# Peptides against a protein of PDB entry 4KTY: the designs that were tried, part 62

Target 1, 266 residues: chain A of PDB entry 4KTY
Amino acid sequence: YVLNDIGVIFYGEVNDIKTRSWSYGQFEDGILDTCLYVMDRAQMDLSGRGNPIKVSRVGSAMVNAKDDEGVLVGSWDNIYAYGVPPSAWTGSVDILLEYRSSENPVRYGQCWVFAGVFNTFLRCLGIPARIVTNYFSAHDNDANLQMDIFLEEDGNVNSKLTKDSVWNYHCWNEAWMTRPDLPVGFGGWQAVDSTPQENSDGMYRCGPASVQAIKHGHVCFQFDAPFVFAEVNSDLIYITAKKDGTHVVENVDATHIGKLIVTKQI

## One batch from the design tools (peptide; made by RFdiffusion4, then SolubleMPNN)

Design b2_p14_2_s1 (from b2_p14_2, 8 letters changed)
Fold by OpenDDE base, seed 2:
Structure b2_p14_2_s1 (fold): chain B 266 residues (1-266), chain A 14 residues (1-14)
Amino acid sequence: as target 1 above (266 residues)
Amino acid sequence: GQYVLDFNDFLVKP
C-alpha cells in the first residue's frame, strides 16, 4: 500500500459503480516536505510524529480547512468560481504543492478528493493506507446510531426536522496500525476520515476507529467509533410528526445503509 | 466539462 503511487477510487451509485484514477504521488518532489509542513501547521509535537494514532488523527483534521486553515476547502453547491472544481483534480500532488506554496487552503474538494489527499499524507509518512467507498453512507448528526427521517403527514420528508442525511456514496480511508490504547485484537485497519462531517471533541476530524471494533459493535472504543458505526450500519427510522406534537414510527429499515463497501486490494 | 458531485440523498418514504 505504501509503495503504490497511483490508485483507483470507486464512486457513483451502488447499481452503477464508477471508477476514477488518482495519482497519490507520495514520492514526488516536495510532497514529503509538504506533509511535514502540514504537521508543523498543526503544531504537532515532534514526539508524536512517530505515532500513527496521533498522526492519522491530526491528518484527519488538517486535510480539511475547517478549524485550522488545513489543506482543502469542501464545496458541494456546484459553484466553484473561486477555485478548481472537485472533479477536475486528478491527484494529490498539485493540491499539496499549492497548499505549501500559498500557505492557504486549496479550493475545492469533495469526499474522494479529501480521501485522495489524505491517502497521500498517510502513505508519505509510512502508514499503510487505502481508500474505502461506502454506498448509502449515513451521516448521523445527533450521535444516536440511527437515521431519523421525519415525515409530514402526507408522507413527504420534513426537511426542517430531519437533520440526519445519507450520502449516495462516501469515501474515507483505512490506515494500518497497532492500537496499544485498545484491548488486544483491535489493531490492524483503522477508519479515518478527513471530509468535514461532524465535530469530534472540538475539531472536524474522524478516527482512528478500529475496523474490528466496528464490525463487532464495540462503539465505546476511541476514536469516533459511534459515528463510523452509524455510517455503515444505521437503521433508517421513518417518523411521522403529528400536528399534536407526537411522533409515530412508520417504518424501520435495517438494510439500506452500507449496502456495499468497496476498496482496492493494493 | 461535466463535473461529478457528491450529494446528500434524502430518502422520501419507504
Scores: peptide ipSAE 0.086, ipTM 0.733, DockQ to the pose 0.213
Fold by OpenDDE base, seed 3:
Structure b2_p14_2_s1 (fold): chain B 266 residues (1-266), chain A 14 residues (1-14)
Amino acid sequence: as target 1 above (266 residues)
Amino acid sequence: GQYVLDFNDFLVKP
């Protein structure tokens, strides 16, 4: 989880699992320097740079460009003008070196690109890390641990009222560390995510959230456990918005989200 | 190998 410089990323659909290789290149020339530069840009003090909790949280913020002119600009419009389409990247090295050279955010990334670059960042700094793919991954926008899907009376989605969304698949990272800030037993793999999805106490970042805590429903544990929990275990609530303002729950689907979570075991 | 990933897309399936 540290020495491997080439990995596998799972994507596609739950019924058609696909894989691609990703070159992390954490040992390539200039990559460690770039990772240190990223922490410099984050104004991270030296005392925190040896703490995987702080490093992973800073990394989750800095791998995305939001808030702090971090590494990658996300784009999901399928146009990708003025940059490289997310699917064209094959590894982290070119992205990180471009960032270091230009000192400007690199265009463009989607979840697997964010996860790939973040994985390089973590491994480069000696933190065991892996990429995780969640099929039908929820994006809770209002922090209520459920997906509220509002429907018009004709059954079509009311896009104005519906703020929550579901990814066909989403990639994030798990980083291995002790968690002395949590109760005993909640160290080990920690979910961290650099794809800019939600604001976490002032910045687009996510984690570290204890995987063990999430598996056991302990969403009160820092950081961002409710959001990660929702990604893998949200109920879909279908609500019809009547013209008179009345909301009626039409259906609840507790099986749709988080149908499959996959990671390479190497 | 596979070098083209499927589009990461938002879904809302009523």
Scores: peptide ipSAE 0.033, ipTM 0.657, DockQ to the pose 0.103
Fold by OpenDDE base, seed 5:
Structure b2_p14_2_s1 (fold): chain B 266 residues (1-266), chain A 14 residues (1-14)
Amino acid sequence: as target 1 above (266 residues)
Amino acid sequence: GQYVLDFNDFLVKP
């Protein structure tokens, strides 16, 4: 999880799982320097740079360009005229070296690109890390641990009222570390995500969230456990918006989200 | 697909 410089990322759909190779290149020339530069740009205190909790949290913020002119600009509109299409990237090295050279965010990334670059960042700094793909991944935008899907009376989704979303797949990272800030037993793999999805205490960042905590429903544990929990376990709440303005819960689906979570074992 | 797809548009009432 530290020494491998080439990996496999799972994507596609749960019924049509696909894989792509990704070159992390954490040992290539200039990459460590770039990772240090990223922490410099984040104005991270030297005392925190040895703490994987702080490093992974800063990394989750800095790998995306939001807030802090971090590494990657995300784009999902299929218009990538002013940069490189996300699908054209094959590894982290070119992205990180471009960032270091230009000192400007690199265009463009989507979840697997963010995860790939973040994986390089973590591994380069000696933090064991892996990429995780979640199929039917929920994006809870109001932190209520459920997907509120509003329907018209005819059964069609009301896109105006429906703010929550579900990705066919989403990639993020797990980083291995102790969590002395949490109760005993909640160290180990920690979910961290550099894809800009939600603001976490002032920045688009996510984690580290204890995987064990998430598995046991301990969403009160820092950081961003409710969001990560929702990504993998949220219920779909179908709500009919009546013409008179009233809302009626029509159905609850507790099985749709988080159908499959995949990671490369080695 | 090579792009992330928002699946919201395909969700319907069960």
Scores: peptide ipSAE 0.021, ipTM 0.592, DockQ to the pose 0.505
Fold by OpenDDE base, seed 4:
Structure b2_p14_2_s1 (fold): chain B 266 residues (1-266), chain A 14 residues (1-14)
Amino acid sequence: as target 1 above (266 residues)
Amino acid sequence: GQYVLDFNDFLVKP
């Protein structure tokens, strides 16, 4: 989880799993320097740089450009006029080196690009890390631990009534560390996500959230456990928006979200 | 039915 500089990222659909190679390049020239530069740009206290909890949280924030002029600008509009389309990237090295040289955010990324770069960052700093793909990954925008899908009376989806969404797949990272700030047993793999999805205490970041805590429903554990829990275990709530403004729950699906979570075993 | 909002536009090049 540290030594491998080439990985596989899972994507596609749950019934049509696809893979893409990704070059992490944590040992390439200039990459470690860039990772240190990232922490410098974050103005990270030197005392915290040895703490994987703090490092992973800072990395989560800094791999995306939001808030802090971090590494990658996300874009999902299929235009990408002012940079490189997310699908064109094949590894982390070019992205990180461009960031270091230009000292400006690199355009553009989507989830697997964020996860790839973040994986490099973590591994470069000696933190065991892997990319995780969640199929039918919920994006709970209003922190209610459910995925609201609003329907018009005719049955069509009304996307204007909620910011909740379901990714066909979403990639994030798991980092291995002890969690002395949590009860015994909740160390190990921690979910961290650099794709800018939701604000977490003032910044677009996510984690570290204990995977064990999530699996056992302990959503009160820092950091961002409710959001990660929702990504993998939200109920789909189908709500019909009536013309009179009333909402009627038509159906609840507790099986759709988080159907498959895949990661490469090393 | 089920609804999915796919924001990822990962296109495999030919």
Scores: peptide ipSAE 0.023, ipTM 0.526, DockQ to the pose 0.108

Design b2_p14_2_s2 (from b2_p14_2, 8 letters changed)
Fold by OpenDDE base, seed 4:
Structure b2_p14_2_s2 (fold): chain B 266 residues (1-266), chain A 14 residues (1-14)
Amino acid sequence: as target 1 above (266 residues)
Amino acid sequence: SQYKLDYNEFLVKP
C-alpha cells in the first residue's frame, strides 16, 4: 500500500468492469518535494504534518483546485480546451511536477485522476492508501442520506428540483490510520475523497470517514460520514412533484446504489 | 471522453 508505484483503477459499469493502469510514482524525483509543497500551499502547520488525520483531510482539499488553488481542476463537460483531457493522464508524476513548477492548478481531472494523485500524495507521506471504486455511486447534495429523484406528474424526471445525482462509478481513496478521535474499533481504513463534490465545513474536501463506522451506520462520526454513507448506501427515492406543490413518494429503490465496491491490494 | 458519468434523466425513470 506504500511501496507499489503502479496500480490498477477500476471503472466503467457494474456489468462491464474496466481497468486502467495508473503510475503513482511516489518515489520519482521531485514528487515528495511536491507533496511537501502542497502542504505548504495549504499553510499546514508543522505539528499537523505528522498526523495522518489532518494530512489526509488537507490532502482531500488540496488535490482539488477549489478553494485553495490546489492541484487539479475538475471537468466533466468533455471540453478540455485549456488543458489535458482527464483520459490522457496515465499517472500522478506529470500532474504533480507540473503543479510544482507552474504553481497553478493543473487541468483537467475526473475522479480517477483525483484519486490517483491523492493516492500518490498519501503514499509519499507514508500513509497506506488505496483507490476504491464504487459503482452506482450516489451524490447527495442536500445531506438527507437519500437520493432524491423528482418526477413530474407525467412521470418524466425533473432534474431542476434536486442536485442529487448518481454516477455510473466513482473513485475515491481509503487511507489506513488510527482514529484516536473516534471510539475504539473505528480506526483502520478511512475513506477520503479529493474529487470536489460537496462542501465540508467550508471547503471541498471529504474525510477521513471511518470505513468501519460507515459499515455499521455510524454516520455521526467525523469526518463527512453521512456523505460517504450516502455514496454507498442511499435509497433512491422517486418523488412526484404535484401541481399543488405536494410531494408524493412513488417508489423506493434500496438496491441500486453501491452495487459493487472494488479495491485492489496495491 | 468522459469516464465519470451522471445518469441522464431518461436513465433514472422508474
Scores: peptide ipSAE 0.017, ipTM 0.591, DockQ to the pose 0.394; fails the geometry check
Fold by OpenDDE base, seed 3:
Structure b2_p14_2_s2 (fold): chain B 266 residues (1-266), chain A 14 residues (1-14)
Amino acid sequence: as target 1 above (266 residues)
Amino acid sequence: SQYKLDYNEFLVKP
């Protein structure tokens, strides 16, 4: 989980799982220097750079360009005129080296690109890390731990009212570390995510969230456990917005989200 | 009460 410089990322659909190779290249020339540069751009103090909790949290912020001119610009509109389409990337090295040389965010990334670059960052700095793919991954926009799907009276989705969304798949990272800031038993794998999804205490970042805490419903544990919990456990609440302004719950689906969470076993 | 989180590790070629 540290020494492997080539990996596999799972994507596609839960009933049609696909894999793509990804070159992490954490030992390639200039990559360590670039990771240090990323932490410099984040203005991370030297004392914090030895703490995997702080490093992974900073990394989750800095691998995306939002807020801080970080590494990757996300784009999901299928128009990539001013950069490289996300699907064209095959590894982290070119992205990180471009960032280091240009000192500007690199275009463009989506979840597996963010996860790939973030995995390189973590492994380069000696933090055991892996990429995790969640199929039917919820994106909770209002921090209520559920997916609110608003329907018109005709049964169609009201896109104006519906802020929450579900990815067919989403990739993030798990980093291995002790969590002395949490109760005993909640160290080990920690979910961290550099794909810009939600603001966390002023920045687009996510984690580290204890996987053990999430598995046992301890959403009060820092960082961003409610968001990660929602990604894998949210119920879908289908709500009809009536013309009179009332909301009626039409259906609840407790099985749709988080049907499969997979990673490469080494 | 019911949590759906289920992690699976697959053996795949590097």
Scores: peptide ipSAE 0.021, ipTM 0.551, DockQ to the pose 0.028
Fold by OpenDDE base, seed 2:
Structure b2_p14_2_s2 (fold): chain B 266 residues (1-266), chain A 14 residues (1-14)
Amino acid sequence: as target 1 above (266 residues)
Amino acid sequence: SQYKLDYNEFLVKP
């Protein structure tokens, strides 16, 4: 999880799983220097740079360009006129070196690109890390741990009311560390995510969230456990918005989200 | 090779 410089990222559909090779290149010339530069741009105190909790949280913020002119600009508009299409990247090296040279965010990324670059960042800094793919990954935007799908009386989705969404797949990272800030037993793998999805205490970042805490429903444990919990375990709540303004729950699906979660086996 | 994490087998609803 630290020494491997080539990986595989899973994507596609749950019933048609695809793989993409990704070169992390954490040992290539200039990459470690770039990772240090990223922490410099984040104005991270030297005292925190040895703490994997702080490093992974800062990394989750800085790998995306939002808030802080970080590494990658996300784009999902399928235009990509002023940069490189996300699908054209094959590894982290070119992205990180471009960022270091230009000192400007690199265009463009989507979840697997963010996860790939973030994986390089973590491994460069000695943090064991892996990329995780979740199929049918929920995006809860109101922090209620469920997907609220609003329907018109005719059964069609009300897109104006429905703000929550589900990705066919989403990639994030897990980083291995101790968690002295949590109760005993909640160290180990921590979910961290650099794809800009939701604001976390003022910045687009996510984690570290204890995987063990998530598995046992401890969503009160820092950081961003409710969001990560929702990504893998939220129920779909189908709500009919009636003309009189009332809402009626028509159906609950507890099986749709998080149908498959995979990573490369060592 | 791939490894299935099987989160849903261990997840507890709040």
Scores: peptide ipSAE 0.024, ipTM 0.589, DockQ to the pose 0.047
Fold by OpenDDE base, seed 5:
Structure b2_p14_2_s2 (fold): chain B 266 residues (1-266), chain A 14 residues (1-14)
Amino acid sequence: as target 1 above (266 residues)
Amino acid sequence: SQYKLDYNEFLVKP
């Protein structure tokens, strides 16, 4: 994983899976320097830079621009007038080098761009990493491990009450590391995500969350296991908001979220 | 194609 400088990212729909190549370029000139610069901007202690748990968590925060003037500005409004459209990027190198030279966040990214840049960051620092695509990926906003979809009495979605959302697809990363901070058996692949979705203890970051822990329902393990669990396993709860202020559960769908999780092993 | 990438979107559908 560390030695692969070109990858494949899955996107599209579960019934129409698409792929694109992505150049990670972790060995290109200036990339290691940029990764070190990112950690410097994060004011990361030197003693922590050898710890993949700390490095991956800092990376998940710093690859997005929120909070800390990190690498990438996300945009999902289809207005990209002041930068590069997310679809125009073909790899991590140009993004990272622009960040290093300008010392300002680069515009713009979406999930696969964040995942691509984050993958470069991890691999550059010797952490085995891969990109994972989840189709029908949930975004839990209230940490209740379910998607609460509020409906009007006419059946339309109440957008004011409905805060949870579902991505048609979402990309994040898995990083390989030991987890001495967790019980035995929960090392290995750890989910980490640099797309700014939720605040985690003061910053837009996510992980590392033990994949094994999530698979076995151990959502109490650090970091952000409930959020990652919800991304792949949450139930959709359809709730009708009555005019009298009462809420009635109309339906529960346990099959919609996380229909397919794909990663390319190169 | 390599460069015709669909953006990801939020979905809220009953």
Scores: peptide ipSAE 0.032, ipTM 0.668, DockQ to the pose 0.116

Design b2_p14_2_s3 (from b2_p14_2, 8 letters changed)
Fold by OpenDDE base, seed 3:
Structure b2_p14_2_s3 (fold): chain B 266 residues (1-266), chain A 14 residues (1-14)
Amino acid sequence: as target 1 above (266 residues)
Amino acid sequence: GQYKLDFNEILKKP
């Protein structure tokens, strides 16, 4: 999980799983320097740079450009006029080297690009890491651990009221570390996500969240466990918003989110 | 690429 410099990322649809090769290149010239530069831009204290908890959290923030002019600008509108389409990237090296050279965010990325670059960052710094793909990945917008789908009285989705959303798939990272800040048993794989989705205590970042804790329904532990839990295990709540202001729950779907979670085995 | 699902479609095909 540290030594491999080439990997496979799963994407596509749950019924049409696809794979793409990704060159992490954590040992390539200039990459370690760039990772250190990223931490410098984050103004990370030297004392924290050996702590995988702090490093992974900082990396989560800095791999995306939001808040801090980090590495990658996300774009999902299929218009990539001022950069490289996300699908054109084949690895982390060019992205990181461009960032280091230009000192400006690189355009553009989507989840697997963020995850790929973040994986390089983690591995480069000696943190065992892997990419995880979640199909039907929920994006909880209001931190209530469920997908609230508001319907008009005619049964159509009210897009104005519906703020939550679901990705066809989403990629994030798991990083291996001990968690002395958590109760015993919640070390090991930690979910971290650099794709800018939600604000976490002031900036777009996510994790580290204990996979073991989340797996067993413990969402009270730092960091961002509720959000990660919702990504893989939120219910779809269909709510009719009546004109009189009444909300009526029409249906609950507890099986739609997180249908498949995949990671490369080595 | 990655995209947000249309809930109308999800509703039709639960």
Scores: peptide ipSAE 0.594, ipTM 0.908, DockQ to the pose 0.641
Fold by OpenDDE base, seed 2:
Structure b2_p14_2_s3 (fold): chain B 266 residues (1-266), chain A 14 residues (1-14)
Amino acid sequence: as target 1 above (266 residues)
Amino acid sequence: GQYKLDFNEILKKP
């Protein structure tokens, strides 16, 4: 996982799986130096740079530009006039070198770009890492572990009340590390995500969340386990908002979220 | 690219 400098990222639709080649380039000139520069920009203490828990958490924050002038600016509105369209990137090298040269966030990225750059960052620093794609990936914005879909009385979605959302697909990373801060058995793969989705204790970051903990429903374990759990296991709750302000649960779909989770075994 | 699903479409195509 550390040595492979070319990868494949899964994307598209659950019924039409697509693959995109991505050059991580962790051994290219200037890339390691850029990763160190990223940690410098984060003002990360030297004592913490040997701790994969701290490094991965800082990385999840710094690969996105929010809060800290990190590496990538996300854009999902199909307007990319002031930068490079997310689909035009083929690897991490150009992005990281541009960031190091300009010392300004690079435009633009979406989930696979964030995941690609983050994967390079982790691998450069000796942390085994892989990209994971989740189809029908939930975005819970109120930390209740549910997708609350509010319906008007006519059956149409009330977009004003419905704040939660679902990605057609979402990519994040898993990083391999021990978790001495957690009970025995919850080391190994940890979910980390640099795509800016939710605020985590003051910053747009996510993880590391123990994959084993998530798999067994232990959402109380740091970091951001509830959010990651919701991404893959949220129920869709269809709620009719009555005119009198009461809510009626019309339907529950426990099968829609996380229909397929794919990762390259390299 | 990556996009947010329309819940109306999800309702129509469960």
Scores: peptide ipSAE 0.601, ipTM 0.909, DockQ to the pose 0.617
Fold by OpenDDE base, seed 4:
Structure b2_p14_2_s3 (fold): chain B 266 residues (1-266), chain A 14 residues (1-14)
Amino acid sequence: as target 1 above (266 residues)
Amino acid sequence: GQYKLDFNEILKKP
């Protein structure tokens, strides 16, 4: 989980699973220095740099450019005029070295790019890490643990009534650590995500969230467990918006979100 | 690449 410098990232569709190689390059020249530089840019206290909980949380914030001029600028509009298309990246090294050299955010990334760079960051700092791909990954925007789908009376979707959305797939990371801040049994793999999706206590970051806690429905534990839980286990709630302003739940689908979660054990 | 699903498509192809 820390020694393998080349990995495989799963993507595509649940019925057409694809893989791509990703070079993490955690042992390449300048990469560790860049990871330290990232923590410097985050103004992370030295006392916290030995704590994987703090490091992974800071990393989740700093691998994205939002809030803090972090490493990567995300783009999903298929217009990448001022940088490199996300699909053109093959590993973390070029991204991290560009960031270190330019001292400016690198354009552009999507989830697997964020996850790849974040994986390098974690591994460089001695934190066992892997990339996880979730197909039909929910993005709960209002923290209600549901994926709300609003329908007009004619049955068409009203996209204006919710900001909830579903990714065809989403990649994030799991980092291995003890969680002395949580009850016994909730250490081990922790979900962390550097793709900027939602604000978490003032910054676009996510985790560490205990995978064991989430698997057992414990969303009360720090950090961002409700959001991660929703990504993998949200019910689709089909709501008809009536002309009189009332909402009627027409259907609930508990099987659609998180159809497949894949990770490579290295 | 990564993209947001169209809910209309989800309804048509559950």
Scores: peptide ipSAE 0.540, ipTM 0.876, DockQ to the pose 0.605
Fold by OpenDDE base, seed 5:
Structure b2_p14_2_s3 (fold): chain B 266 residues (1-266), chain A 14 residues (1-14)
Amino acid sequence: as target 1 above (266 residues)
Amino acid sequence: GQYKLDFNEILKKP
């Protein structure tokens, strides 16, 4: 998980699973220097740079450009003027070297690009890491662990009231580390995500969230466990907003989110 | 690419 410099990223649809190779290039010239530069830009204290908890959390913030002029600018509108389309990237090296050279955020990325660059960052700094793909990945925007889908009385979705959303697929990272800040047994794989989705205590970042804790329903543990839990296990709650202002739960679907979660390295 | 699902489509084909 540290030595492999190439990998496979899963994407597409649950019924049409696709794979793409990604060159992490953590051993290429200038990449380690760039990772250190990223931590410098984050103004990370030297004392924290040996702590994988702090490093992975800083990385989740800095791989995206939001808040602090981090590495990658996300774009999902299919308009990629003044940059490179997300699908054109084949690895992390060109992105990281461009960032180091220009000292400006690189355009553009989507989840697998963020995950690829973040994977390089983690591995370069000696943190075992892998990319995880979740199909039908929920984006809970209000931390209630549900996908609240508001319906008009005619049965159509009320897009104005419906703030939660679902990705066809989403990629994030898992990093291996001990968690002395958590109870015994919740070390190991930790979910971390650099794709800018939600604000976490003041900036767009996510994790590390204990995979073991999430699997056992312990969403109270730092960091961002409720968000990660919701990504893989949210119920779809269909709510009819009546004309009188009342809300009625019409249906609950507990099977739609997190249809398939996969990870693989070559 | 990655995209947000249309809930209307999910309702039609759950």
Scores: peptide ipSAE 0.602, ipTM 0.905, DockQ to the pose 0.611

